# Peptides against a protein of PDB entry 3HUF, part 179

Target 1, 320 residues: chain A of PDB entry 3HUF
Amino acid sequence: MWIIEAEGDILKGKSRILFPGTYIVGRNVSDDSSHIQVISKSISKRHARFTILTPSEKDYFTGGPCEFEVKDLDTKFGTKVNEKVVGQNGDSYKEKDLKIQLGKCPFTINAYWRSMCIQFDNPEMLSQWASNLNLLGIPTGLRDSDATTHFVMNRQAGSSITVGTMYAFLKKTVIIDDSYLQYLSTVKESVIEDASLMPDALECFKNIIKNNDQFPSSPEDCINSLEGFSCAMLNTSSESHHLLELLGLRISTFMSLGDIDKELISKTDFVVLNNAVYDSEKISFPEGIFCLTIEQLWKIIIERNSRELISKEIERLKYA

## One batch from the design tools (peptide; made by RFdiffusion4, then SolubleMPNN)

Design b2_p23_8_s2 (from b2_p23_8 with E5K W6K K13E E16K E23K)
Fold by OpenDDE base, seed 3:
Structure b2_p23_8_s2 (fold): chain B 320 residues (1-320), chain A 23 residues (1-23)
Amino acid sequence: as target 1 above (320 residues)
Amino acid sequence: EEEEKKIEEEEEEAKKENEEEKK
């Protein structure tokens, strides 16, 4: 989201969130959803137009800002952004930091991009929330992205957490739920005057983790917890691969269960399978190797003695 | 659409006001 603040009390000492939309900026406007009052005698009554575009799909993957357009309203002294005069037709900006000078005002409006990108675990939740979140200037998507800051966990009571949720947790994204999304949807009016009123997702996250026994206390409890072990996995999921890497595993990939030869078995402590393959092919698993699902592995990983537990399972099958 | 039109009208009024202040 875009946040503005200013020097010299020209924004009344307040920070403001700018959602996607258009704003008339000047000395003689009243702060509302379409107006930004700037208190200076050196600023025109209506001085500039700010337009913030909705997030693009690219912004979800890059963590880039919503496009910020600035237009001078034919003022005597113009408008500058990052010391450059704004053109007569306006200019657009994709920089994360904008220093906006209105006319001869000695104080600048500082606009900065607060990165927030929300990944959803399922398409139904994305379909429900994407429009509202995009109108807040929050990029949304389903796929993993290095730019993702938040991850929406689907609250299915009694269901195991998904691989996506596991990975989101280990990569230190803030896990959120429907309650946080609902709260975000209500703040649009209240944060116009004070950006500090933006709800803290970290508190929501802490509560989710505390109340769900499927999570360890921190990602650090699991990161590299299986260092020194080796696994093999089917080359089907990048998220699954990245999850196993974060556990500190050495990973070998195979195309089919038939590719699991004696050489691979000799170098591999266990095989990680998806649920579909595990359930369908459990009768044909290679002898002398421990096969498990990611969900079964996760149940071991969240235990304090995970290394001992996995070692016992490996040894049980080596001597069987 | 109605909000966008209203903003465009306000923009054009603002430009006129600012052109008068240049004189």
Scores: peptide ipSAE 0.476, ipTM 0.932, DockQ to the pose 0.869
Fold by OpenDDE base, seed 2:
Structure b2_p23_8_s2 (fold): chain B 320 residues (1-320), chain A 23 residues (1-23)
Amino acid sequence: as target 1 above (320 residues)
Amino acid sequence: EEEEKKIEEEEEEAKKENEEEKK
């Protein structure tokens, strides 16, 4: 999201969120969804137009800002951005920090980008929320991204958490729910004068973790907890691979259970399978190897004695 | 569409006002 602030009380000492849209900026406008009042005698009554575009798909992966367009309204002293005069037709900016000078005003409007990218665990929730969140200047998507700051957990009561949720937790993404998204959708008007009125996602996250026994107390309890063990996994998802890497596992990949030869068994402490393969092939598992699902592994790694539990299961099958 | 049109009209009025202040 774009946030503006200024020195010399020209923005009344307040920080303002700018959502995607168009704003007339000047001395004699009234603050609303399409106007920004700037209090200076050196600024024209209506001085500039700001236009913030909706986020692009690329912005979800990069965490880059929504495009910020500035146009001078043919003022006597013009408009500058980062000490450069704005062109007659306006200019577009993708920098995360903009110093906007209106005319001869000695104080600049400082625009800065606060990165917020929301990943969804399922396409249905993305389809419901994407448009509204994009209108807040928040890029959204399904695929894993290094730019993701928040992850939407689907509240299905009584089901195990998904691999996506497990991975989002371990990579220290703020897990949120539908209640947070609902609240976020209502604040658009209230944050015009005070950017601090944005809902606290960390409070939502703390409540999710506290009330769900499927989460450890912290990601640090699980990160590298299985260092020194080796696993083999079916080449199914990048998120599953990244999850196992965050556990500190050495990972080998295979394409089918038939590829699990004596060499792979000799180098592997256990095999991680998806639920479908585990359920279908449970009777035909290779002898002398411990096979489990990611969900079963998760139940072990959230325990304080995870290393001892894994070791006991490996030993039990080697001597059976 | 109606809001965009209103903003465009305001932009045009603002330009005219600023051109008069240049004279």
Scores: peptide ipSAE 0.473, ipTM 0.932, DockQ to the pose 0.851
Fold by OpenDDE base, seed 4:
Structure b2_p23_8_s2 (fold): chain B 320 residues (1-320), chain A 23 residues (1-23)
Amino acid sequence: as target 1 above (320 residues)
Amino acid sequence: EEEEKKIEEEEEEAKKENEEEKK
């Protein structure tokens, strides 16, 4: 989200979130959803227009800012952004830091981008929330992204957490739920005057983890917990691969169960499968190798003695 | 749509005011 602040009390010492939309900026406007009051005698009554665009798909993957347009309203002394005069038709900016100078005001408005990118584990929830979150200047998507800051857990009652949720947890993404999204939708008016009133997602995350025994106490309990073990997996999911890497596993990839030869078995401690393959092909598993699902692996890795548990299962199946 | 139109009208008024202050 875009946040503005300024020196010299020209923004009344407050920080403000700017959501996607258009703002008239000047000395003689009243702060509301479409106006930004700037207190300086050197600023025109109505000095500039700020327009913040909704996030693009690219912004979700890069964590880049929503496009910020600045237009001078034909003022005597113009408007500058990053020491450059704004053009007659306005200019657009994708920099994460903007120093906006209105006329001869000695103090600048500092606009900075705070990255918030929300990944959804469920396409139905994305479809429900994407529009509202985009109107808050929050990029949203389903696919894994290095820019992802928050992850919406799919709450299926009585099911194991998804691979996406497991990976989001281990990569230290803030896991949130629908209650946090609802709260985000209500704060739009309250944060106009004070950006510090933005809800803390970390409190939501702590509550989710505390109330769900399927999570370890911390990501650090699981990261590299399986260092020294080797696994093989189907080359079907990047998230699954990255999850296994975070566990410290040496990973071999294969395209089909038929590619699991005696050589691979000799170098591999266990095979990780998705649920669909595990359920459909369990009768055709290679002899002498431990096969399990990611969800079964997760149940082992959240235990304090995960290494001992896996070692016992490997030994059991090598000698069966 | 009505809010966008209102902002455009305000922008046009603001430009006229600022052009008059330049004279």
Scores: peptide ipSAE 0.476, ipTM 0.932, DockQ to the pose 0.839
Fold by OpenDDE base, seed 5:
Structure b2_p23_8_s2 (fold): chain B 320 residues (1-320), chain A 23 residues (1-23)
Amino acid sequence: as target 1 above (320 residues)
Amino acid sequence: EEEEKKIEEEEEEAKKENEEEKK
């Protein structure tokens, strides 16, 4: 999200969030959803137009800013951004930090990008919320991204958490729910005067983790917890692979259960399967190897004695 | 569309005011 601040009390000592939209900026406007009052005698009554675009798909993957357009309203002394005069037709900016000088004002408006990217685990929830969140200047998507700051878990009562949720947790992404999204939808007007009124997702996250026994106490309890073990997995999910890497596992990949030969078995402590393959192929599992799902593995990993538990399961199946 | 039109009208008024202040 774009945030503006300024020195010299020209913004009344307040920080403001700028959502996607158009703003008339000047000395003689009233702060609202389309106006930014700037208190200086050196600024025109209506001096500039700011236009913030909605986020692009690229912005979701990069954590880059929404495009920021600045147009001077034919003022006597013009407008500058990062010491460069704004062109006659306006200019567009993708820099994360903008120093905006209105006319001869000795104080600049400082615009900075605060990255917030929301990943969804459920396509239906993305479809429901994406438009509203994009209108807040928040990039949204389903795919894993290094730019993701928040992850929306699906509320399925009595279901196990998904691999996406497990991975988001281990990546230290802030896990949120629909209640936080609903709260975000209400703040658009309240944050005009004070950007600090933006709701903090950390309290939502703490409550989710505290009230759900499917989460460990911290990501650090699970990261590298299976160091020294080796697994094989189907090359079907990047998130599953990255999750197993974060556990400290040595990973071999295979394309089918038929590729699990004696050599692979000799080097592998267990095989990780998705639910569909596990359920369909459980009768045809290779002899002498422990096969489990990611969800079954997760149930072991969240335990304090995970290494002992996994070792016992490996031993049980080698001698069965 | 109506909000965009109002902003365009305000932009045009602002430009006229600023051209008068240059004189």
Scores: peptide ipSAE 0.473, ipTM 0.931, DockQ to the pose 0.871

Design b2_p23_8_s3 (from b2_p23_8, 8 letters changed)
Fold by OpenDDE base, seed 4:
Structure b2_p23_8_s3 (fold): chain B 320 residues (1-320), chain A 23 residues (1-23)
Amino acid sequence: as target 1 above (320 residues)
Amino acid sequence: SEEEKKEEEEIKKAKKENEEEKK
């Protein structure tokens, strides 16, 4: 989200979130959803127009800011952004930090981008929330992204958490739910005067973990917990691969169970499958190797003695 | 600077005016 602050208390000592939209900035405007009052005699009654665009698809993957347009409203002394005079038709900015000087005011408005990118675990939830979140200047998507800051857990009653949720947890993404999204949608007006009134996603995350026994106490309890073990991974997503890497596993990727010969079995501790392959190919599993799903693996990993549990299962099946 | 001081005084004045308008 874009946040503005100012030097010299020209914004009344307040930080403000700027959502996508258009703002008239000046001395003789009242703070509302489309106006920013700036307290200075050096500033015109109506000095500049700020326009923040909705996030692009690229912004979801990069964590880049919503495009910030600045136009001077034909003022005597103009407007500058990052020491450069704004052009007659306005200029657009993609920098994460903008120093905005209005006329001869000795104090600058500082605009800075705080990255918030929300990944969804399912397309239905994305379709429901994307428009509203984009209107908050929050990029949204389904695919894994290095820019992802938050992850919306798919609430399926009575099911295990998804691989996406497991991976989001281990990569230390803030897991949120629909209740947090609903709260975010309601605060739009209240945060105009104080950006600190934004709801704390970490509190939501702590509550999710506390109330769900499928989460370990910390990602650190699971990260590298299986260091030294080797697995073969079949027909899994990129998220599944990254998840297994975060567990400290040595991973061999295969296209089919037929690629696992006796030599590979001797060097591999277990095989990780998705649910569809596990259920369909149970009868075709290689002899002398432990095969499990990611969800079954997760149930072992969240246990304090995960290494001992895995070792026992490997021994049981290698010598059976 | 002397300009900054003048601006600070004007900001302080404008804040007071805004607080009075809210009452």
Scores: peptide ipSAE 0.126, ipTM 0.750, DockQ to the pose 0.029; fails the geometry check
Fold by OpenDDE base, seed 2:
Order: C-alpha cells, then structure tokens, then sequence
Structure b2_p23_8_s3 (fold): chain B 320 residues (1-320), chain A 23 residues (1-23)
C-alpha cells in the first residue's frame, strides 16, 4: 500500500494510507476519502491531483507498487516529484519512494510503498476477496510468488492443513484467515487519518499457530531437518517439490511407481506420494521401500525427533 | 532481520504459553 508522511506539520504529523483512487491535494480541502489537506501558506487551495491505480497482475509477482499519478492543477509554482517538475498533462511513477514538493513549500510529502501481496490456497476464496483487496491496493493470486507476504488458509475445522499451507509456513509467509480479511475490509475509513490503525496480521498468525497443533513451533524447526536423506517424488505439485527442498531432501522426480527400479530403490530412503496415488497404489508399492504421503511426512516433521522417526521407518522396511 | 527475529521469538513464546496452558 502507499503511505504518505510529511516533513513538519503539513500533514498534521500523521501518516496516511492512500488506497487506489483519486485525491485532490491542497490547503483548502477537508481530509476525506478523496481529499488530502496540506497545511502550508505556500500551497495552493487546490494544488495537485494524486491518482493511485489498482494493482496489476505483474505487481503480484514483483511486489511492485500500484502506479502513482501526479498532476499539477495549473498552480503558479507547479509540483515536483523527486526534484523533477511534473509535466503539464501529469506524470506516472512506479518508484517505491516519492518526494513530492508542492509549489514553494519547504517541506516535502514523502510517499513510500509498503509491499503486501496475498496468496490464496483456494480459488473460491480468491474469487470472494480479490476485488475488495485490489481496491485496497493489495495484489492477490493463487500461484506461488517470491513477492507474497501473506497466505490465506482455509479454516476447515478438523481437516489437515494443505501442502500450500505447509509450504507457506516454511517459507515464513504470514498465515492469515477469513477473520483477518473481514477485519481488513472494515479499516478503510479509520486508516485515513492514522496508518497505524491497520490490523496486525502477525497477531492473527500467532493465534492460528498457537491454537493449531498441526504447526511446529517455528519454520526453523523443520527447515533442513531431513538433510542427508533422499526421496523419490511421484505426481506432486510444484509446491510439494519446494516443500521437500526446504526440508533439505535430495529429490528425484518420477511419473509412475514403475519408473522406480532396483537401482533407484538402493539410492532412495523413501517415496513421497500424493493422496490419490497412495490410496490407489498401496497394494503395488515397491518391495523394500518406505512410501508415505506429504501429510504423513508432515506429521513426522513436526515432531522434535523427526530424523529418528524417519530412520526407524526406513530400517523397518529394509530388514522386513 | 531484527524484526523477523523478534517475530519468531514472539511466535515461539506464544506456542510455549499455549503448551503450558494445556498441561
């Protein structure tokens, strides 16, 4: 989201969030959803127009800012952004930091981009929330992105956490739920005067992790916990591959159980399957190899003695 | 970062408190 601050008292010493929309900036306007009052004798009554665009699809993957347009309203002394005079038709900016000078005011308005990108595990939840979140200047999507800051888990009471949720946790993404999204949707008016009134996603995350025994104490307890082990991965998602990499596993990828010959079995400690393949092929597992699902692996990984548990299961099947 | 480290410490603290409340 865009946040503005200013030098001196020209913004009354407050930080303000700028959501997508149009703002008239000047000395003789009242602060509301479309106006920014700037208290300086050197500023015109109506001085500039700021326009914040909604996020693009590219912004979800890059964590880039919503486009910031500045137009001078035909003022005597003009408007500058980053020491450059704004053109007569206005200029658009994609920099994460903007120093905006209105006329001869000795104090600048400082605009900075705080990145927030929300990934959804469920397409139905994305469909429900994407429009509202985009109107807050928050990029949204389903695919994994290096720019993702938050991950929405689906609260199904009594269900196992998904592979997406497991991976988001290990990637140190802030996990949130519908309750946080509901709260976030209500703050739009309250944060106009005080950007600090934005709800803390970390408190939501702490509560989710505290109240759910399916999460380990920290991502660090699981990252590289299986270093030195080798697995064969069958018919899994890209997120499943990245999850197993974060565990420190050496991974071989196969399309079918029939691709696993005696040589591969000799070099592989265990086989990771999706639920559908595990259930259908359970009677056809290769002899002398430990086969498990990602969910079964996760139940072992969250234990403090995960390496010992895995070793015992491998030994049990090698000597059977 | 120092902020990430503080966050991790607070999450660990919250989990420990929950484990102590369940005992």
Amino acid sequence: as target 1 above (320 residues)
Amino acid sequence: SEEEKKEEEEIKKAKKENEEEKK
Scores: peptide ipSAE 0.000, ipTM 0.220, DockQ to the pose 0.009
Fold by OpenDDE base, seed 1:
Structure b2_p23_8_s3 (fold): chain B 320 residues (1-320), chain A 23 residues (1-23)
Amino acid sequence: as target 1 above (320 residues)
Amino acid sequence: SEEEKKEEEEIKKAKKENEEEKK
């Protein structure tokens, strides 16, 4: 989200969130959803127009800001952004930090981008919430992105958390739920003049973790917990691969269970399968290798003695 | 700076004018 603050108390000592939309900025306007009052006699009654665009798909992957357009409203002394005079037709900015000078006012409006990108684990929830969140200047998507700051947990996945949720947790992404999204949808008007009224997602996250026994105490308890072990994985999602890497596993990939030969078995401690393959082919698993799902692996890694547990299961199946 | 002081006075004056217009 874009946040503005200003020096010299020209914004009345308040920070303001700029959602996607158009704002007339000047001395003689009233603060509302389309106007920003600036308290200075050195600025025009109507001085500039700010236009914040909705986030692009690219912004979701890069963590870039919503495009910020500035136009001077034919003022005597013009408008500057980062010490450069705004062009006659207006200029557009993608920098995360903007120093906006209105006319001869010695105090600048400082605009800064607070990164918030929400990944969804469920396409139906994305379809439900994406429009509203984009209107808040929040990029949204389904795919993994290094720019993701928040992850919406799929509650419909039954009694087990999804691979996406597991990976989001280990990446230290703030896990949120539909209750947080509902709250975000209602704050648009209340936070116009006070950016501090934005809900704390960390509180939502803490409550989710506290109320769900499927989460370990911290990501650090699981990161590299299986260092020194080797697994083979069916060529699946990138998230599954990255999850296993974060556990410290050496990973070999295969295309089918038929590709699991004696050489692969000799170098592999266990095979990780998706639920569909595990359920359909459990009768045809190669002898002498431990096969498990990611969900079964997760149940082991959340335990304090995960290394001992996994070693015992590997041994049990070698001697069975 | 002398310009900052002058602007602070104008800001104080403008705040007072806005508070009076809201009454």
Scores: peptide ipSAE 0.126, ipTM 0.744, DockQ to the pose 0.031; fails the geometry check
Fold by OpenDDE base, seed 3:
Structure b2_p23_8_s3 (fold): chain B 320 residues (1-320), chain A 23 residues (1-23)
Amino acid sequence: as target 1 above (320 residues)
Amino acid sequence: SEEEKKEEEEIKKAKKENEEEKK
């Protein structure tokens, strides 16, 4: 999201979130959803127009800012952004930090981009929330991205967490739910006065983790917990691969169960399969190797004695 | 700077005026 603050107390010592939309900036305007009051004798009554665009699809993958347009409203002394005079037709900015000087005011408005990108695990939830979140200047998507800061878990009572949720947790992404999204949608007016009134997603996350036994207390409890073990996996999911890497596993990939030869078995402690392959191919599993799903592996790794549990299962099959 | 001091004085004045209008 875009946040503005200013030097010299010209914004009354307040920070403000700017959502996508158009703002008239000046001395003689009242703060609302479309106006920013700046207290300075050196600025015009109506000095500039700020226009913030909705996020692009690219912004979801890059964590880049919503485009910030600045137009001078034909003032005597103009407007500058990063020491450059704004052009007559206005200019657009994609920099994460903007120093905006209105006329001869010695104090600048500082605009900075706070990255917030929300990944959804469920397409239906994305379809429900994407429009509202984009109107808050929050990029949204389904695919994994290095720019993602938050991950929406679907609250299905009694369902196992998905691989996406597991990976988001280990990647230290803030996991949120529909309750946080609902709360986020209601705060739009209050954060106009004070950007610090933005709801803390970390509180929601802490509550999710505390109330769900499918999560360890922290990602650190699982990261590298299986260091020294080796696995083989079907080359199906990049997220699954990255999840296993975060567990500290040495990973070999194969294209079919038929590629699992005696040599691979000798170097591999266990095989990780997706649910579909696990259920369909149970009869065709290679002899002498432990095969499990990611969900079965997750149930082991959340236990305090995960290494001992896996070791026992490996030994049981080697000596059977 | 002398301009900064003038601006700070005007801001302080505007804050005081806003507090008086709320009474």
Scores: peptide ipSAE 0.028, ipTM 0.608, DockQ to the pose 0.028

